Peptides against a protein of PDB entry 3OGK. Designs and how they scored, part 23

Target 1, 307 residues: chain A of PDB entry 3OGK
Amino acid sequence: ATPDRLSRRFPNLRSLKLKGKPRAAMFNLIPENWGGYVTPWVTEISNNLRQLKSVHFRRMIVSDLDLDRLAKARADDLETLKLDKCSGFTTDGLLSIVTHCRKIKTLLMEESSFSEKDGKWLHELAQHNTSLEVLNFYMTEFAKISPKDLETIARNCRSLVSVKVGDFEILELVGFFKAAANLEEFCGGSLNEDIGMPEKYMNLVFPRKLCRLGLSYMGPNEMPILFPFAAQIRKLDLLYALLETEDHCTLIQKCPNLEVLETRNVIGDRGLEVLAQYCKQLKRLRIERGADEQGMEDEEGLVSQRG

## One batch from the design tools (peptide; made by RFdiffusion4, then SolubleMPNN)

Design b1_p10_2_s3 (from b1_p10_2, 6 letters changed)
Fold by OpenDDE base, seed 5:
Structure b1_p10_2_s3 (fold): chain B 307 residues (1-307), chain A 10 residues (1-10)
Amino acid sequence: as target 1 above (307 residues)
Amino acid sequence: MSRLEYRKLL
């Protein structure tokens, strides 16, 4: 479809999802210059889609100018922006979005590639937004944003239910977790093992409603921090956990209400047997091949046709 | 590159 044909057919469109580059681009099978620019779509949104409140770009090239145009055109009418696996923008583009779209409820940059200039976009969001429900920059590399701004967002946005972040040290998020009283989902952060302080995370207090979780780099030493609320966990993202097969079995056994599991092949047939035994409410299972599996002939960490 | 691969390189 072309932008102009879309607006003519659906002038009252409220939600738009565009997909640019096919999945094959993730495997370097498609030239980077293949296209998938949002520019013609942003122009059409700005001119002709005056009721548009939700925009989702997936695997598209997005410039700062595109974001600035979108921000100014939709302003406080924009409720959702998802830059899903997008590229081509900087944090200046994000700053424009949060400056002009002060009532945004969902902001997603998951797996997007961008140039980071500063942390001003998150600061601006923290200072002026009270509407945010979903913030997701999972699997991104923000180094200049402040965990204090994330805490401020949690204090000001009482409807904040889902937050996914990059590699924040989890201990820097203590204030955030305390403020995020309605948080149901958290993914990301960074758990860092310290041989000199093995229990440094044991006093971490999670939001009481937390039921969807994915802690990055969680090992068997950190895993016990979940046990007090494991029975309320409905979704686990273990893709970036540092758990072996037996650790998976231990955790799964403590999560009888698990509905969604995302993990690596390290779960093995044994972990799948335990999952089938203890997780009777399971609705979705995602198993990925880990990069760690290329070298370990560990027969126990393989999912076969028996599992 | 997986996030895990990136950290193994750090």
Scores: peptide ipSAE 0.029, ipTM 0.695, DockQ to the pose 0.254; fails the geometry check
Fold by OpenDDE base, seed 1:
Structure b1_p10_2_s3 (fold): chain B 307 residues (1-307), chain A 10 residues (1-10)
Amino acid sequence: as target 1 above (307 residues)
Amino acid sequence: MSRLEYRKLL
């Protein structure tokens, strides 16, 4: 579909999802000659889609100019922006979004590639937004943002229920977790092994409603921090955890209400057996081959056709 | 594999 045809057919469109480079099975809604640029769509949104509240770009090229135009055109009417695996923008584009769209509820840039100029976008969001429900910059490389701004967001946004972050040291997020009283989902962070302080994470206090989580680099020494609330866990992201098969078995046995598990092949047939035994509410299982497992064809931690 | 090695592979 072309942008002009979309606006003419659906002038009252509230939600738009665009997909750039398809997986082979999905028909490109974007002509090949557009190269996956959002620019023609942003122009059409700005001119003709006055009721649009939600925008989701997936695998698109997005410039700062595109974001600035979108921000100014939709302003406080924009409730959702998802830059899902997008590229071509900088943090200046994000700054424009949060400056002009002060009532944004969902901001996602998961797995997007961008140029980081500064942390001003997160600071601006912290200073002016009170509506945020979902913040997701999981699998991104922000080095110039402050965990203090994340804490401020949690304090100001009482409806904040899902936060996914990059590689913040988890101990820097203590203030954030304390402020995020309604948080149900957290993914990311960084658990860093410290030989001199093996118990450095044991005093972490998580939000009371937390039931969906994925702590990056969580090993068997850190895993016990989940045990006090493991029975309330509904979703685990273990893709970036440092857990072996036995660690998976130990954790899974403590999560009888688990509905979604995302993990690597290291779970093995044994982990799948334990999962089937203890997690009767499981709705979705995602198993990926980890980069660490590419060379270990012979180890016991493989999911076979029997699992 | 060390945590450091794993981070390099991710």
Scores: peptide ipSAE 0.031, ipTM 0.708, DockQ to the pose 0.154
Fold by OpenDDE base, seed 4:
Structure b1_p10_2_s3 (fold): chain B 307 residues (1-307), chain A 10 residues (1-10)
Amino acid sequence: as target 1 above (307 residues)
Amino acid sequence: MSRLEYRKLL
């Protein structure tokens, strides 16, 4: 579809999802100059899609100018922006979005590649937004944002239910978790092993409604922090956990209400057997091939055709 | 595998 044809056909469009580069781009099979620019679409949105409140760009090239144009054109009417695996923008573009779209409810930049200028975008969001329900910058590299701004967002946004972050030290998020009283989903953070303080995370208090979880770099020593609420876990993301097959078995047995599991091949046939035995509510299982599979000494950590 | 080693693989 072309932008102009879309607006003419659907002038009252409220939600738009565009997909740019195919998955083959992940394998460098597509030239960098292969299209997928949002610019013509943003121009059309700005001019002709006056009721558009939700925008989802997937695998597209997005410039700061594109974000600025979108922000100014939609302003407080923009409720959802998803930059899913996008590239080409900086944090200045994000700043424009949060400055002009003060009633945004969903902001996602998961797996997007960008140039980080500063942390002002998150600070601006923290200072002015009270509508946020979903914040997702999972699998991104922000080094200049403050966990204090995340805490402020949690305090100000009473409808905040899902937050996915990069590699914040999990202990820096204690204030955030205390403030995020309605949080149901959390992914990301960083659990850092400390040989001198093996129990440094044991006093971590999670939001009472938390039921969808994915802690990055969670090992078997940190896994017990989930046990007090494991029975309420409905979704578990173990893609970036440091759990072996037996650790998976231990955790799965404690999650009888698990509906969604995402993990690596390290779960093995044994982990799948345990999953089938204990997780009768399971609706979706995603097993990915891990980069670590060749280096894991756990011979049982392979899913066979029998699993 | 150490956490540092895992991060290098990701």
Scores: peptide ipSAE 0.031, ipTM 0.710, DockQ to the pose 0.195
Fold by OpenDDE base, seed 3:
Structure b1_p10_2_s3 (fold): chain B 307 residues (1-307), chain A 10 residues (1-10)
Amino acid sequence: as target 1 above (307 residues)
Amino acid sequence: MSRLEYRKLL
């Protein structure tokens, strides 16, 4: 489809999802610069798609100029921007979005690659947005953003229900969790083992409505922090957890209301048996091959055709 | 697998 054909056919389009590079690009089978520029689409949005509220770019090349044009063209009418596995922009482009789109409800940059200039975009979002419902920069490399701005967002955005972050030290998010009273989903952070302080994370207080969770680098020593609310967990993301098969069994047994599990093949057939036994409400199971399994001789950590 | 080893694989 061409942008001009889309606008002529659907002048009142409210939601647009574009997919650039196919999944084969993840296997380096497609050159990095192979098409997928959003520029012609942003031009069309700016000129002809005046009702557009939601934009989702997946595996697209997005420049700062594209983001600036989109931001200025849609302004407070833009409710959703998803840069899903996109590249080509900097934090200046993000700053333009949050500066001009002050009523944005969903901002996603999950798995996007960008040049980080500063943390101003998150600060600007914290200072001016009160509408945010979903913030997702999961699996991104931000080093210049502040956990304090995330806390400010939680205080100002009463409808904030889902937050996914990069590698923030989880203890720096204590203020955020206290402020995020309506938060239902949290993914990311960083749990850092401290041999000298085994109880380092035991006093973490999560939002009362939290039911979708994925803590990065959670090991068996940290896993007990979930036990007080494990019965209310409906979704677990264990892709970046440091749990073995037995740890999976232990956690799954405590999550009888689990609806969605995302994990690695380390769950094994045993973990799947436990899952079937205890998680009768399970709707979706995603098992990925971990990069770690090339070295683990643990026969129990394999999902067979029986699982 | 140590946390350090896992982070190197990510």
Scores: peptide ipSAE 0.030, ipTM 0.710, DockQ to the pose 0.179

Design b1_p10_2_s4 (from b1_p10_2, 6 letters changed)
Fold by OpenDDE base, seed 2:
Structure b1_p10_2_s4 (fold): chain B 307 residues (1-307), chain A 10 residues (1-10)
Amino acid sequence: as target 1 above (307 residues)
Amino acid sequence: MSTLERRKLL
């Protein structure tokens, strides 16, 4: 479909999702110059799609100019922007979005590749937004953003229900968790084991409504921090946890209301048996092959056709 | 080590 044909057919379009590069791009099977630029679509949005509230770009090339044009064209009417696995922009483009779209409810840049100039975009969002419901920069590398801005967002955005972040040390997010009273979903962060301080995270207080969780680098020593609320966990992302098969079994047994599990092959047939035994509400299971398959000769850490 | 770097090791 061409942008012009879309606007002519659907002048009152409220939501647009565009998919650029095929999944094969993840395997370097597609030339970088294959296209997938959002520019012609942003032009069409700006000129002809005046009711558009939600934009989702997936695997597309997005420039700062594209983001600036989109931001100015939609302003406070833009409720959702998802830059899902996109590239080509910098934090200046994000700054333009949050500056002009002050009523944005969903901002996602999960797995996007960008040039980080500064942390101003998150600061601007923190200073002016009170509408945010979903913030997702999961699997990104922001080094210049402040956890204090995230805390400010949580304080100001009472409808904030889902936050997914990159590499924040979890202890830097204590203030955020305290402020995020309505948070239901959290993914990311960084748990860093300290051999000299095994209880480093034991006093971590999570939001009371938290039921969808994925803590990066959670090992067996950190896993007990979930036990007080494990019964309310509905979704668990263990893709980036450092849990062995037995650790999976231990955690799963404590999550009888689990509906969604995402993990690696390390769960093994044993973990799947435990899952079947204890998690009767399970609706979705995702098992990815991790790089850990190469070294662990232990048959217990593999999902077979029996599992 | 960034989360992305650690994830590349997983």
Scores: peptide ipSAE 0.032, ipTM 0.748, DockQ to the pose 0.588; fails the geometry check
Fold by OpenDDE base, seed 3:
Structure b1_p10_2_s4 (fold): chain B 307 residues (1-307), chain A 10 residues (1-10)
Amino acid sequence: as target 1 above (307 residues)
Amino acid sequence: MSTLERRKLL
C-alpha cells in the first residue's frame, strides 16, 4: 500500500502499524537500501491522517526529522508511539516526541538502534508527562539516562503499568519500584553477582501488583527474591536469566498461575515436564535457542521432539 | 535470536 492510498481509503484512521524490512534482513539477505523509510508515511500522517493516535513502526528507518514532523503534527493527540526494531534516529528525535506529545501513554523503542546524544528525552518526559502507561526501551543501550528520571515518571504517572528497561543496576531502581505503585510488568535491569555480598538483592521490594517479570542476568542466587510473590506471577521472561535446568524447575514449581513463559532451550525436557505438572494455566510458551557458549550447556538443556 | 539478544547473553 502507498501512503496516499491509505489516507484516501481510511481518512479517519486511528491506529497505524507499518512493517518495513522482513525478518530475512536479520540474515543480511536484504540490501541496506531496500527501503523501509517512514518519511513518506510521516508526511501523509501529518497532512491527511488527523485522527491518528497510535503509530507503530517495525523494522523501519526513522530519522530525527521524521520524529520531529510526527511530533509537531500530532502533538497531544499522539497516544502511542512504537519504534520496534527501528534505526536511523538519535535521542534528539525522542526529545522532540516527548516535548510535543505530552499526553503520550505508550512509548516504545524496544530493540531499536540509535545514536545517544544525552539523557534529556527521559528527563523531559519525567518533568511533563502524567499520562504514561507503558514505557519500553528493552534491549537498548542507553548510557546517559538517569534512574532518578524513571522514579519521577513512576511518581507522576499513576497509570504506569508496564516498564521495560535496559541494563540499569537493579539497586538503582529501588526508588522507582517504591514509586511505581500500580506497576504490573517489569523487564530488564541488571543483576550483578557480588561474591562478597551475596544477599545484596534480598531486600528488594517490588510493586505489589507485579505479575509479569523478566530480570536480566538473574542467577540461582538471586532467584529467591521472586519466591515471596511467585504465586502471583503470570508471565516470566527468562531469556536473559542465568538459570540452569534445575533452577528452571525450582522456579516453575513456585509459579502455579504462570500463563506465559519465555525462555531458552536450557529448560530442557525436564523443565517442560515440571511446567506441565505445575502450571495448568499456561497459555503461551516461547523457547529460543540460546547462543549458549559450549561451557554452559547442561546436557539436559535440550528440548527434544518429546518435549 | 537477534544480534541484540546475543549481546545481552554474553
Scores: peptide ipSAE 0.032, ipTM 0.752, DockQ to the pose 0.190
Fold by OpenDDE base, seed 4:
Structure b1_p10_2_s4 (fold): chain B 307 residues (1-307), chain A 10 residues (1-10)
Amino acid sequence: as target 1 above (307 residues)
Amino acid sequence: MSTLERRKLL
């Protein structure tokens, strides 16, 4: 479809999802200049799609100018922006979005590649937004944003239910978790082992409604922090957890209401047996091949055709 | 597993 044909056919379009580059681009098998630029679409949105509230770009090239144009054209009418595995923008583009779209409810840039200039975009969002429901910059590399701004967002956005972040130290998010009273989903952060303080995370308090969780770098020493609310967990993302097969078994046994599990082959056939035994409400299972599979001679850590 | 996912596991 071309942008002009879309607007002519659907002048009252409220939601648009565009997919650019194929999955092969994630493996650098497709040149960066192959296309998938959002520019012609943003131009069409700006000129002709006045009812558009939701925009989802997947694997597209997005410039700061594109974001600025989109932001100014849609302003407070823009409720959802998803930059899913996109590239080509900087934090200036994000700043434009949050400056002009003050009623945005969903902001996603998961797995996007960008140039980070500063943390102003998150600060601006924290200072002016009260509508945010979903914030997702999972698997991104922000180094200049402040956990304090995330806390401010949690305090000001009463409808905030899902937050996925990069590699924030979890202890820096204590204030955020305290403020995020309605949070149901959290993914990301960083759990860092400290030989001098093995129990540094034991007093971590999570939001009472938290039921979808994925903590990055969670090992067996940190896993017990989930036990007080494991029975209410409905979704676990263990893709970035540092859990072995036995650790998976231990955790799964404590999650009888688990509906969605995402993990690596390390769960093994044994972990799958335990999952089948204890998680009768399971609806979705995703098993990815880990990088650590190179050298696992131990059959217990592999999912076979039996699993 | 995405390229980013692989980098986080290394």
Scores: peptide ipSAE 0.032, ipTM 0.752, DockQ to the pose 0.190
Fold by OpenDDE base, seed 1:
Parts: sequence; structure tokens; C-alpha cells
Structure b1_p10_2_s4 (fold): chain B 307 residues (1-307), chain A 10 residues (1-10)
Amino acid sequence: as target 1 above (307 residues)
Amino acid sequence: MSTLERRKLL
């Protein structure tokens, strides 16, 4: 479809999702210059799609100029922006979005590749937004953003229900968790083993409504922090957890209301048996092959046709 | 698996 044909056919379009590069691009099978630029679409949005509230770009090339044009054209009417596995922009583009779209409710840049200039975009969002419901920069490498801005967002955005972040030290997010009273979903962070302080995470207090969770680098020593509310958990992302098969079994047994599980092959047939036994509400299961597991001959950590 | 996913599993 061409941008001009879309606007002519659907002048009252409220939501647009565009997909650029095919999944094969993830395997370096497609040249970087193959295209998938959002520019012609942003031009069309700016000129002709006056009711557009939600934009989702997936695997597209997005420039700062594109983001600036989109931001100015939609302003406070833009409620959702998802830059899903996109590239080509910097944090200046994000700054433009949050500066002009002060009523944005969903901001996602999960798995996007960008040039980080500064943390001003998150600071601006913290200072001026009160509408945010979903913030997702999971699987990104922001190094210049402040956990304090995230805390400010939680304090100011009463409807904030889902936050996914990069590799913040989880202890730096204590203030955020305290402020995020309505948070239902959290993914990311970084749990770092400290031999000198093995219990450093045991006093971590999570939001009372938290039911969807994925803590990065959570090992068996940190896993007990979930036990007090494990029966409340509906979704677990264990893709980046450092749990073995038996650890999976232990955790799963404590999550009878689990609806979604994402994990690696390390769950094994045993973990799947336990899952079937204890998690009767399970709706979705995703099992990925970890890079680490491709070389492990450990028979117990393999999902067979029996599982 | 994305490049970033690979880094987290190494």
C-alpha cells in the first residue's frame, strides 16, 4: 500500500501499524539499504490523517526529522507511539516527541537501535507528562537516562500500569516502585550478584498490583523475592533469568494463576510437566533456545517431543 | 534471537 492511497481510503484512521523489513533482516539476510523508511508515511500522516492517535512502526528506519514532523503534526492528539525494532533516530527525536506530545499514553522503543545523545527526553517526559500508561524501552541500551526521572514519571502518571526498562540496577528503582502504586507490569532492570552482600535484594518492595514480571538476570538466590506475591503473578518473562530447570519448577509451583510464560529451553520436560500440573490458567507459552543452551549436553534442560 | 538477546545470554 502507498501512503496516499491509505489516507484517501481511510481519512478517519485512528491507528496505524506499519511493518518494514521482514524477519529475515534479523539474520542479516537483507541489506541495510533495503528501505523501510517511515518518511513518506509521516508526510502523509502529517498532511491527511488528522484523527490518527496511534502509530506503530515495526522494523522501520525512523529519523529524528520524521519524529519531529510526526510530533508537531499530531501534538497532544498522539496517544501511542511504538518504535518497535526501529533504527535511524537519536534521543533528539524522542525529545521532540515528548516535548510536543504531552498527552502521550504509550511510548515504546523496545529493541530499537538508536544513538544516545543525552537523557533529556526522559527528563522532559517526567517534567511534563501526567497521562503515561505504558513506557517500554525494554532491550535497549540507554546509559544516560536517570532512574530519578522514572520515579518522577511514576509519581506524576497515576495511570502508569506497565513499565519495561533496560539494565537499571534494580536497587536504583526502589523509589520508582514505591511511587508506581498502580503498576501491574514490570520488565527489565538488572539483578547483580554481590558475593559480599547476598541478601541485598531481599527487602525489595514491589508495587501491590504487580502481576506481570520479567526481571533480568534473576538467579535462584534472587527468585525468593517473588514468593510473597507469586500467587498473584499472571505473566512471567524468564527469557533473561538465570534459572535452571529445578528453579523453574520451584517458581512455577508458586504461580497457580500464571497465564503467560516466556522462558528458555532450560525449563525442560520436567518444567513443562510441573507447568501443566500447577498452572491450569496458562494461555500462552513461549520457549526460546538460548545461545548458552546450544552447547549444553545437559539432558535435563531440553524440551523433547514428550514435553 | 536479536543481537541484544544474545548478549544477555552470554
Scores: peptide ipSAE 0.033, ipTM 0.755, DockQ to the pose 0.224

Design b1_p10_3_s1 (from b1_p10_3, 7 letters changed)
Fold by OpenDDE base, seed 1:
Structure b1_p10_3_s1 (fold): chain B 307 residues (1-307), chain A 10 residues (1-10)
Amino acid sequence: as target 1 above (307 residues)
Amino acid sequence: KKSLVQLRRE
């Protein structure tokens, strides 16, 4: 489909999702002429799609100019922007979005590749937004944003229910968790081993409604922090957890209401048996091979056809 | 320590 044909056929379009071609390689290996630019679509949105509230770009090339044009064209009417596995922009583009779209409810940059200039975009969002419901920059490399701005967002956005972040030290998010009273989903962070303080995370207090969780680098020493509310957990992302088969079994047994599990092959047939036994409400199971597990085909942590 | 992004790409 072409942008022009879309606007002519659907002038009252409220939601648009554009998908680029699947990537066989890293972002930097994609030819410049592959046709995955959002520019012509942003032009059409700006001119002809006046009711558009939700924009989802997946695997597209997005420039700062594209984001600026989109932001100014839709302004406070833009409720959702998802830059899903996109590239080509900097944090200046994000700053434009949050500056002009002050009523944005969903902002996603998950797995996008970008140039980070500063943390101003998150600060601006924290200072002016009160509408945010979903913030997701999971699997990104932000180094210049402040966890204090996340805390401010949580305090100001009472409808904030889902937050996924990069490698923030989880202890720096204590204030955020305290402020995020309605948070139901959290993914990311960083649990860092400290030989001198093995229990440094045991006093973490999570939001009371938290039921979808994926803590990065969570090992067996940190896993017990989930036990007090494990019965209310509905979704677990263990893809980047550092749990062995037995750890999986221990955790799964404590999550009888689990509906979605994402994990690595380390769960093994034993873990799958335990999952079947204790998690009767399971709706979705995703098992991936981790890079560290590719060589473990003959070890206990292997999912066979028995599972 | 590898970032999550790096781990995902391997």
Scores: peptide ipSAE 0.100, ipTM 0.838, DockQ to the pose 0.692
Fold by OpenDDE base, seed 5:
Structure b1_p10_3_s1 (fold): chain B 307 residues (1-307), chain A 10 residues (1-10)
Amino acid sequence: as target 1 above (307 residues)
Amino acid sequence: KKSLVQLRRE
């Protein structure tokens, strides 16, 4: 479909999701002329889709100019922006979005590739937004943003329910977790094992409503921090956890209300048996092959066709 | 330690 054709057919469109061509693993392998630019769509949105409040770009090329145009065109009417696996923009584009769209509720840039100039976009969001419900920059590399701004967002946005972040040290997020009273979902962060201080994370206090969780780099030494509220957990993302088969079994046994599990092949047939035994409410199971498991002939860490 | 982004690209 062309942008012009869309606006003519649906002038009152409120939600738009565009999918670009499947990108190979490396963003740089896609020729510039592949046709995945959002520019013509942003032009159409700006001119003809005046009721649009939700925009989702998936695997698209998005420039700062595109974001600036979109931001100014929709302003406070924009409630949702999802830059899902997009590329081509910088943090200047994000700054424009949060500056002009002060009532945005959902901001996602999960798995997007961008140039980071500064952390001003998150600071601006923290200073002016009180509407945010979902913030997701999971699987991104932000080095210049401040955990303090994330804390400010949590304090000011009373409806904040889902936050997914990159590689923040979890201890830097203590203030955030304390402020995020209504948070139900958290993914990301970074757990860093300290052999000299095994109890480094034992005093972490999570939001009381937290039930969807994916802590990055969580190993068996850190896993016990979940035990006090494991019965409350409904979704676990263990794709980036450092858990072995036995660790999976231990954790799963403590999560009787688990509905969604995402993990690696390391769960094995044993883990699947335990899952079936203890998690009677399971609705979705995703098992990926881990890169680390491709070379291990260890039969215990493989999901067989018998499971 | 590989970043999460690096782990997913492998």
Scores: peptide ipSAE 0.108, ipTM 0.842, DockQ to the pose 0.688
Fold by OpenDDE base, seed 2:
Structure b1_p10_3_s1 (fold): chain B 307 residues (1-307), chain A 10 residues (1-10)
Amino acid sequence: as target 1 above (307 residues)
Amino acid sequence: KKSLVQLRRE
């Protein structure tokens, strides 16, 4: 479909999702002139889709100019922006979005590739937004943003229920977790093992409603921090955890209400047996092959056709 | 311990 056809047929469109690059396409492998630019769509949105409140770009090329145009065109009417695996923009584009769209509820740039100029976009969001419900920059490489701005967002956005972040040290997020009283989902962060301080994270306090969780780099020493609320966990993302088969078994046994599990092949057939035994509410299971698991000789760390 | 790089999404 062309942008002009969309507006002619659906002038009252509220939500738009565009998919660009093929699934098999990795960043930097497809020429820029492949036609996956959002520019013509942003033009159409600006001119003809005046009721649009939700925009989702997946695997598209998005420039700062595109974001600026979108931001100014929709302003406070924009409730959702998802830049899902997009590329071509910088943090200046994000700054424009949060500056002009002060009532945005969902902001996502998960797995997007961008140039980071500064952390101003998150600071601006923290200073002016009180509507945010979902913030997701999972699997991104922000180095210039402040965990204090995230804390401010949590304090000001009382409807904040889902936050996914990059490699913030979890201890820097203590203030965030304390402020995020209604948070139900958290993914990301960084758990850094300290041999000299094995209980470094044992005093970490999570939001009381937390039930969907994916802590990056969580190992067996950190895993016990989940035990006090393991029974309320409904979704667990272990894709980036540092758990072995036995660790999986230990954790799974403590999560009887688990509905969604995402993990790596390291769970093994043994872990799947334990999962079947203890997690009767399981609805979805995703098992990915880790790059490091391809050479594992340990049969317990592999999921066979039996599982 | 597994390399953090190895845990990244392919």
Scores: peptide ipSAE 0.056, ipTM 0.821, DockQ to the pose 0.266; fails the geometry check
Fold by OpenDDE base, seed 4:
Structure b1_p10_3_s1 (fold): chain B 307 residues (1-307), chain A 10 residues (1-10)
Amino acid sequence: as target 1 above (307 residues)
Amino acid sequence: KKSLVQLRRE
């Protein structure tokens, strides 16, 4: 499909999702005219798709100019922008989006690669947005954004239900969690071991409605922070947790209402047995092979066809 | 003993 053909056929289109090529192909294998640039689509959106409120670009090349044009064209009508595994933009492009699209409800840039110039985009979002429901920059590297802006967003956006972040120190998010009273989903952060303060995370207070969770670098020492509300957990992302097989078993036993589990093959057949025993509501199970688990075909923590 | 976790692009 081409942009012009789309607008002619569907002038009242409200939602658009475009998928590009795999990341490796975008950078190294495919010429520039392969259709991976969003530019022609943004042009068409700006000119002819005046009812478009949701845009999802997956594995596309997106420039700051593209984002600026999109932002100005859709302004407060833009409710959803997902830059899913995209590249080519900087935080200036994000700034343009949040500056002009003040009623945006969903902003995603999960696994996107970009040049970080400053943290102004998150600050601007914090200062002016009250509509945000979903914020997702999971698996990104933002070093210049402030946890305080995230807290402000939580305070001002009463419908905020899902937040996925990069490697914020979890203790820096205490204010955020306190403010995010309606938060149901949280992923990311960073749990860091401190030999001098082993209990530094034990007093963390999570939002009362939290039921979908994925804490990065959560080890067995930090895992107990989930126990007070483990029974209400419906989704766990353990892909980036530092849990062994036995740790999985311990946690799973405490999550009888678990519906979705994403983890690595470290769960093992034993973990799967425990999962089957205790998690009768399980709907989806994703098991990935971790790099550290390669070559461990005969060891515990490997999922076989038995599981 | 904690497992090594490789984050995507990190």
Scores: peptide ipSAE 0.048, ipTM 0.809, DockQ to the pose 0.174

